# Peptides against a protein of PDB entry 4AID, part 90

Target 1, 242 residues: chain A of PDB entry 4AID
Amino acid sequence: FDIKRKTIEWGGKTLVLETGRIARQADGAVLATMGETVVLATAVFAKSQKPGQDFFPLTVNYQEKTFAAGKIPGGFFKREGRPSEKETLVSRLIDRPIRPLFVKGFKNEVQVVVTVLQHDLENDPDILGMVAASAALCLSGAPFMGPIGAARVGWVDGAYVLNPTLDEMKESKMDLVVAGTADAVMMVESEIQELSEEIVLGGVNFAHQQMQAVIDAIIDLAEHAAKEPFAFEPEDTDAIKA

## One batch from the design tools (peptide; made by RFdiffusion4, then SolubleMPNN)

Design b2_p16_8_s3 (from b2_p16_8, 6 letters changed)
Fold by OpenDDE base, seed 2:
Structure b2_p16_8_s3 (fold): chain B 242 residues (1-242), chain A 16 residues (1-16)
Amino acid sequence: as target 1 above (242 residues)
Amino acid sequence: MTPFEKFLEELRKKRK
């Protein structure tokens, strides 16, 4: 097995991105770990477009499987067959920043699946899932103009906190999730209690700065482990404006 | 050079 791993210190925690051990049948697969929270992201894409495909068929599915239920809060009560509210929300949080980064004109089916394998009750798997999905896409050979990074920012005792624990979040006046590329913020989602716009904007900037280390880690992993990029040329969109 | 490879090269240039 050719196993490649990138390890960084991030917000006072060890982030590990690993490929080559699990889900080798996927185009890209990343096992991501922060603390004792573990997620598996897989990316699969079709090598041809379906006849009559008019839109980009990207699907993102975040899942907390029943086998992990003994290690996930509320996992014992999952009804078969419908995504939870959390699974639906996190699937959208992953989808929003990645969707615009695919090369225009690419209409092959893409499926991203993020599966929570373990939860440590401190580190939320949503941010880890966003990072893992980005890494899996960068390894896949799909025409994805990533990586994205992601970060959660709290406001505790008058300071920004990167990826606060579930316990620190109870004291936080802000739940700010940011995703972006090295150059741009792609998505902001925020819940805020009585904070100035200046503090919130500062939180977005803090998140974007802190995610650069993750973007670097994904790039380093991709330099060593990415598949050959899929041969795709974007349609020349300048010819339609004449 | 694929669009992704081009993007990686641009990122590497900004960090040197």
Scores: peptide ipSAE 0.022, ipTM 0.580, DockQ to the pose 0.446; fails the geometry check
Fold by OpenDDE base, seed 5:
Structure b2_p16_8_s3 (fold): chain B 242 residues (1-242), chain A 16 residues (1-16)
Amino acid sequence: as target 1 above (242 residues)
Amino acid sequence: MTPFEKFLEELRKKRK
């Protein structure tokens, strides 16, 4: 196996991005670990557009499998075959920042699947899933203008906390999820308890700064393990409106 | 050069 691994220290935790061991049939596949939480992201894209395809057919599916349910809160009560509320929300959370980063005019089917393999009860797999999905897309050869990074920011004892544990989040006055590129914030999702706009904006900036190390790690992994980029030339759609 | 490769090149230039 040609296994490539990138390891960084991130928010006082070890983040590991690995490719080449699992899901080798995918266009991109990344095993991501933070603490003892483990996710597998896979990216698959069609090599041709369907006849008459008029929209970009991106599907993102985040899932917490029953084999991991022994460590996932509420996992034992999930009905097989229907996404939970959490799975639906996290799927959208991953979709939102990545969708606008595909090359305009690319209308081949893209499927991103994020599977939680292990949960440590400290590190939420949502952020890790966002990072893994970004990495898998960057490795796939799809015309994706990523990477994105992601971070969760808490506000605990009057300070920003990067990727607070589930226990630290109980004391947090902010649940702020940010995703972005090196240059831009792409998505913000927030639940806030009576904090000033200044603190919230500061949290977005803090998240964007802290995710740069992740973006860097994904780039380093892609430099060593990315597939050849898919040959795609966007149709000059701007020339048809003249 | 793909759009992604171009993006990577731009990022590498910003880090130097």
Scores: peptide ipSAE 0.053, ipTM 0.704, DockQ to the pose 0.424
Fold by OpenDDE base, seed 4:
Structure b2_p16_8_s3 (fold): chain B 242 residues (1-242), chain A 16 residues (1-16)
Amino acid sequence: as target 1 above (242 residues)
Amino acid sequence: MTPFEKFLEELRKKRK
């Protein structure tokens, strides 16, 4: 087993990104851990485009498995075969920032699957799932112009809190999820209780600053464990509009 | 102006 691991301290918690132990049949696979919350992200991409494919066929599936449901709030009654509201929402949170980062003209099928393996009841697996999906894509060799980082920002006792626990979130006046590259914010989703625009904008900036350590950790993991880049030449679509 | 600075400027415009 050629196991590569990156460990960082992030928001007062240990973030671990691991590859090479599980899901070796995927193009990229990352086991991500924060506290005792554990997710597996896998990225798989087709090596050819389907005939007549007119759009980029990216699918993102975030799922909380029934074996983890005994530790997941609200997990006890998952009907097999339909995503929960949470699973649908988190799948979109992962999809939104990654979709624009694929090389223009790439229309091979891409499947990202994030599976919650363990939940500690403190650390929400959504942010961890976003980070793991980014890392899995960077390892895969797919023409993905990542990594992305992600962060949740709370506002507790007049301060920003990076990735608040589920208990700290009860006291938070802000639920701000941000995803971005090193250079750009790609996605913001926010629920806010009577906070100034200045505090919210400061929260986006705080999130983007704090996710740099995660971006750097994904880069370091990729330098040691990424597959060779898939040979893809983007269609020069600018030459057809002249 | 960085991509991030542009994003912040757009975010400010949407909230006004």
Scores: peptide ipSAE 0.014, ipTM 0.466, DockQ to the pose 0.033
Fold by OpenDDE base, seed 1:
Structure b2_p16_8_s3 (fold): chain B 242 residues (1-242), chain A 16 residues (1-16)
Amino acid sequence: as target 1 above (242 residues)
Amino acid sequence: MTPFEKFLEELRKKRK
């Protein structure tokens, strides 16, 4: 098996990105680990546009599967059916920063699936899922202008904390999720308790700085394991102005 | 060169 792995220290934790062992039928597939939390991200894209397709058909699906439920907080038997509120929210957190980064005019179907395989009760799979989805897209050959990084920022004892544990988050005055590229912040989601705008903006900047190591790790993995880029040229939008 | 290849090249240039 041609297994490629990137390991970094990130916020005092080991982040592992692995490809080549699981989901080989996908265009991109990444197994991501932080602590004992494990996610599998897969990216699949159609090689042609459907007739009459007028919008970009991106689907993002985050799933906390029942086999991991013995370690997932609140993981009582989710009846097979509708995504939970958490699964719906995290699917949107992944979708929001990646959707704008596809090449304009690309309207082939894209499916991103993030599956939680294990939860350690310390490291939330959402941030790990965002990172894994970014990596899977970068490996796929899809015309995706990523990677994105992601980070959660807490405010504990008057300091920023990168990816606080679930227990540290109980003492945090901020739950700030940021996603971005090397050059730009693409998404911010925040819950705050009586903090100044200055502290929140500082948290966004802190997140963007801290995610660079993840972006770098995804690039390094892609350089060694990415598929050949899909041959897609955007329609010259200048030809529509003539 | 695909848009993604161009992006990777730009990122590699910014890291040097």
Scores: peptide ipSAE 0.020, ipTM 0.585, DockQ to the pose 0.558

Design b2_p16_8_s4 (from b2_p16_8, 7 letters changed)
Fold by OpenDDE base, seed 4:
Structure b2_p16_8_s4 (fold): chain B 242 residues (1-242), chain A 16 residues (1-16)
Amino acid sequence: as target 1 above (242 residues)
Amino acid sequence: MTPLEKYREELKKKRE
């Protein structure tokens, strides 16, 4: 196996991004690990547009497999076939920041699948899933103008905490999820308990600063393992409106 | 600039 791995220290935890061992049939595949939480992201894209395709057909599926359910809080009762509320929410959290970053006019089918393989009961796989999905897309050769980074920010004992553990989150007055590129914030989702707008805005800035190391790690992995970019030229849609 | 060239430049800028 031609295994490529990037390891960084991130928020006092080791983040590992690995490719080349698993899901080699995908256009991009990344195994991401933080603590003992492990996710597999795969990206697959069609090499042609379907006839009559009028919208960009991006599908993002976050899923927690039954084999990991013994380590996932509430995972024991997962019914096959319908996403849980958590799976639906996290799928949207991944979709929101990546969808705008595809090249305008690209209407080939894209499927991103994030599978939780292991959960350590400390590190939530949602942020890790966002990072892994970004990395998988960057490796795939799809016309994706990423990477994105992502971070969760807590507010514990009057300080920002990067990617708080599930236990630290019980004491947090903020659950702030941010995703962005190196240059821009793309998505904010927040649950706030009696905090000033100044603290929340500071949390967004903190998240965006802290995700730069992840963005750099994805770029470093992509330089060593990315496929050749898919040859795509958008149809000059401005020429059809004349 | 092609979309591919733009993507490569964006990746390069993030390393500088």
Scores: peptide ipSAE 0.039, ipTM 0.693, DockQ to the pose 0.416
Fold by OpenDDE base, seed 2:
Structure b2_p16_8_s4 (fold): chain B 242 residues (1-242), chain A 16 residues (1-16)
Amino acid sequence: as target 1 above (242 residues)
Amino acid sequence: MTPLEKYREELKKKRE
């Protein structure tokens, strides 16, 4: 088995990105670990477009499997058949920043699946899932203009905190999730309690700065483990406006 | 050169 691993220190925690052990049938697959929280991201894409496909058919599915339920808050009550509110929200958080980064005109089916395998009750798997999904896409050979990084920012005792623990978040006046490329912020979601716009904007900048190490780690992993890029030429859409 | 390769090269150039 050719296993590639990248390890970095990130926000005082060890982030591990691993490929080559699990889900080899996917186009890209990444096992991501922070603390004892573990997620598996897989990316699969069709090698042709369906006849009559008018839109980009990207599906993102974040899920917490029943076998992880003993370590996930609320995992014991998963009713069969519908995503939880959390699973729906996190699926959207992953979808939003990655969707615009596919090459224009690419309309092959893409499926990203993020599965929580373990939860340590300290590190939320949502940010880890965003990072893992980005890495899996970069490894897949899909025409994805990533990587993205992601970060959560808290405001505790008058300071920014990168990826606060679930306990630190109880004392935080801010829950700020940011995703972006090296050059641009792609998505911001924020819940804020009585903070100035200046502090919030500073939090976005802090997040974008802190995610650069993750972007670098994904690039390094992809340099050693990415598949050959899928041969795709975007249609020159400028010729239709004349 | 793929989109990802282009992006990697652009990122390398920004760090030099």
Scores: peptide ipSAE 0.101, ipTM 0.733, DockQ to the pose 0.370
Fold by OpenDDE base, seed 3:
Structure b2_p16_8_s4 (fold): chain B 242 residues (1-242), chain A 16 residues (1-16)
Amino acid sequence: as target 1 above (242 residues)
Amino acid sequence: MTPLEKYREELKKKRE
């Protein structure tokens, strides 16, 4: 197997991005690990547009599988069929920042699947899932103008904390999830308790700064493992020049 | 130029 791996230190934790061992049938596939939390992201895209397709058919599915359930809080054998509230929320958190980054006019079906394989009860799989999905898309050859990074920011004891543990989050006055490119913030989701706008804006900036290392790690992985870019010429050439 | 190549070139230009 041609296995490529990138490892970085990120917020006092080891982030590992790996490709080439699993899900080889996907266009892109990444195992991402932070602490003992492990996710698999896969990206698959159609090589043609369906006749009459008028919108971009992106589907993002985040799943906490039952084999990880013994280590996932509340992880009983979830009946196959309906995503949990958490799975629905995280699927949206992944979808929101990536959807605008596809080349305008690309209307081929894209499926991103993020599967939690292990949960350590400290590191939330959502941020890791966002990072893994970004990496899988960058490896796939799809016309995706990523990578994105992502970060969670807490406010504990009057300081910003990058990717707080589930226990640190109990003491946090902020749950701020940010996703973006190297150049731009694409998504903010926040729950805030009695903090100034200045602290919140500082948290967004902190997140965007801290995700640069992740973006660089995805780029480095893609330089060594990305498929050839899918030959796609948008009808509107102005979208490539931006 | 691919999206990833473009992104890499833009990042390279910002680092120069």
Scores: peptide ipSAE 0.105, ipTM 0.718, DockQ to the pose 0.340
Fold by OpenDDE base, seed 1:
Structure b2_p16_8_s4 (fold): chain B 242 residues (1-242), chain A 16 residues (1-16)
Amino acid sequence: as target 1 above (242 residues)
Amino acid sequence: MTPLEKYREELKKKRE
């Protein structure tokens, strides 16, 4: 088994990105761990476009599957049913920053699946899922102009907190989720209680600075474990419509 | 330039 692993200290916690142990049938697969929260991201892409495909068919599915009955909050046996509101929201949080980063004209089917395997009740799997999805895409060989990083920023006792715990978030005046590339912020989602725009903008900048270590970690993992880039050239007609 | 940076630059060049 050729297992590749990258470990970094991030916001006072150990982030581990691992590939090669599970989901080997995917184009990319990453097991990501922070604390005792564990997620599996898989990326699969079609090697050809479907006849008559006129849009980019990206699907992102975040799932809090109870593999471990008792380690996920609200872990009643979610019957095989519609995604929860949280699962739908987090799927969109992952989709939003990655969708624009695919090469224009690429219309092959892409499926990203993020599965929560374990939850420690401190570290939210959403940010970890965003990071894992980015890493899985970078490993896949898909024409993805990533990586993205992601971070949550809180405001506790007059300071920014990177990836606050669920308990720290109860005291936070800000829930700010940011995703971006090395060069740009791609997505901001925020819930704010009576804070100035200056503090919020400072939080976006703080998030973007703090996610660089994650971006670098994904690059380092990809240097050791990425598949060869998929041979894709956009049709000239799709380039001109830019 | 890392392998991933090279990959991104190649993809960027194909997009332009």
Scores: peptide ipSAE 0.042, ipTM 0.691, DockQ to the pose 0.108

## One batch from the design tools (peptide; made by RFdiffusion4, then SolubleMPNN)

Design b2_p17_1_s1 (from b2_p17_1, 9 letters changed)
Fold by OpenDDE base, seed 4:
Structure b2_p17_1_s1 (fold): chain B 242 residues (1-242), chain A 17 residues (1-17)
Amino acid sequence: as target 1 above (242 residues)
Amino acid sequence: MEEQRERFEKRKALLLK
């Protein structure tokens, strides 16, 4: 197996992005690890558009499998067939920043699946899932103008904390999730307890700065492991305005 | 081969911007 791996230190933790070992049937597949939390992201895209397809059919599915339930807080009782509230929220957190980054006019079906394989009870798999999904899309050859990075920012003891542990989050006055490209913030989601707008804005800037190392790690992995870009020419929709 | 390499390099250049 041609296994490619990128390892970085990120927020005092080791982030590992790996491809080539598992899910080789996908267009892109990334195994991401932070601490002992492990996620698998897969990206698959159709090689043609469906007849009459009028919208971009992107589906993002974040799932915590029952085999990991013994290591996932609240994971012991999954209802078969319907995403949990957490799975629905995290699927949207991944969808929001990636959807705008597809080439305009691309209407082939795209499926991103993020599966939590292991949880360490310290590192939340949501941020790791966002990073892994971005990496899987970059490896896939799909016309995705990523990567995105992602970060969670806490406010603990009067300081910003990058990707706080679940225990640090109990003491945090901020739960700020940011996703973006190298150049732009694409998504902000925040829960805040009595903090100034200045502290929150500083948290967004801190997140965007700290995610650059992740963006660079995804780029480095893609340089060594990405598939050839899918041959997609957007229909020149500007030619219909003459 | 050259056209695929050019597309990869263009995409790489978009990923690096």
Scores: peptide ipSAE 0.087, ipTM 0.676, DockQ to the pose 0.323
Fold by OpenDDE base, seed 3:
Structure b2_p17_1_s1 (fold): chain B 242 residues (1-242), chain A 17 residues (1-17)
Amino acid sequence: as target 1 above (242 residues)
Amino acid sequence: MEEQRERFEKRKALLLK
């Protein structure tokens, strides 16, 4: 087994990105760990476009599966066959920043699946899932112009906190989720309690700065473990307008 | 770090040619 691992310190926690042990049948697969929260991201893409495919068929599926029951709050009572509200929301949080980063004209089916394997009740698997999905796509060879990083920012005791614990979030006046590339913020989602616009904008900048280490970690992992880029030539859509 | 980013960006730029 050719196992590649990248480890960084991130917000006072160890982030581990691992590939090569699990889901080797996927185009990209990353096991990501922060604290005792563990997620598996897989990326699979079709090697051809379906006839008559008019749109980019990206599907993102975040799952907190019942087999982690006892390691995920409420895991025993999940109705088989429908995503929870949380799973639906997190699937959208992952989809939003990655969708615009695929090469224009790429219409092959892409499936990203993020599975929570363990939850420590401190580190929310959503941010970890975003990071893992980004890493899995960068490893896959798909025409994905990532990586993205992601971060949650809290405001506790008059300071920014990177990826606050679930307990620290109860005292936080801000729940700010940011995702972006090295150069650009791609997505912001925020819940704010009585904070100035200046503090919120500072939180976005703080998140974007702090995610650079994650972006670099994904790039380092990809240099050692990425598949060769899929040979895709964008249809010259400018040649059809002449 | 910067040199790795540059190598990675060059690899992505080959997908756009």
Scores: peptide ipSAE 0.306, ipTM 0.865, DockQ to the pose 0.196
Fold by OpenDDE base, seed 5:
Structure b2_p17_1_s1 (fold): chain B 242 residues (1-242), chain A 17 residues (1-17)
Amino acid sequence: as target 1 above (242 residues)
Amino acid sequence: MEEQRERFEKRKALLLK
């Protein structure tokens, strides 16, 4: 098995991005770990467009499967239940920043699935899921102009905290989720309590700065493990609707 | 302010579950 791994220190925690061990049937697959939280992101894309497809058919499914006490049961997909409110929200958080980064005119079906495999009760799998989804897309060969990074920023004791623990979040006056490329912020989702716009903007800048190490880690992983780019030429007809 | 606080607390409670 050709297993590629990138490890970085990020916000005082070890982030591990791994490919080549799990979900090899996907176009891209990344196992991401931060602390003891573990997610699997898979990206699959159709090699042709469906007849009459008029929009880009991207689907993102984030799933938090409750596994019994520290053992991932091999291959036991709990029955597809209705997604929780959290799963629905996190699926949208992943979708929002990645959707605009696909090459214009690409209308092949793309499915991103993020599965929480382990949760340490400290590190939220949502940020890790965003990072893993970005990495899986970069490895897939899909015409995705990522990577994105992601970060959560808290405000605790008058300071920014990168990816606060669930316990630190109890004291936080900010829940700021940012996703972006190396060059741009693509998505901001913020819940704030009695903070100035200056503090929030500073939090966005802090997040964007701190996610660069993750972007670089995804690039390094992709240089060593990405599939050949899918041969896609956009039809000239989508250039006329700008 | 109250609506933002309620939204914050609701989201925080969702993320902490």
Scores: peptide ipSAE 0.032, ipTM 0.640, DockQ to the pose 0.014
Fold by OpenDDE base, seed 2:
Structure b2_p17_1_s1 (fold): chain B 242 residues (1-242), chain A 17 residues (1-17)
Amino acid sequence: as target 1 above (242 residues)
Amino acid sequence: MEEQRERFEKRKALLLK
């Protein structure tokens, strides 16, 4: 097995990105760990467009499988067949920042699957899932203009907290999820309790600064483990303006 | 780090050709 691993300290926690051990049948696959929370992201893309495909067919599926039931809160009988509300929301949180970063005109089917393998009850797998999905896409060879980073920001005792624990979040006046590239914020999702717009905007900037280390970690992993870029030429869209 | 980002950006620019 050619296993590549990147490890960084991030917000006082060890983030590990690993590839080459698991899901080798995918175009990209990343095992991401923060604390004792573990996620597997896989990216698969079709090598051709379907006839009559008019839109970009990206599917993102975040799932918390019952096999992690020793540590996942709410591990009572998920009826087989529908994503939970959380799984639906997190799938959208991953989809929103990655969808705009595919090369225009690419209409091959893309499937991103994020599976929670372990949960420590401290580190939420949503942020870790966003990071892992970004890394898996960068490794895949798909025409993806990532990486994205992601961060959660809390406001506890008059300070910003990077990726607060589930217990620290009970005291937080802010739940701010940010995703972006090195150069731009792509997505903001926020729940805020009686905070000024200045503190919220400062939280977005703090998140974007703190995610740079994750972006660098994904780039480092990709330099050592990414597949060759898929040979795709975007359709010349300037020919439609004549 | 900056040189590594620059190499990666050059690789992505090949996806736009």
Scores: peptide ipSAE 0.319, ipTM 0.869, DockQ to the pose 0.196

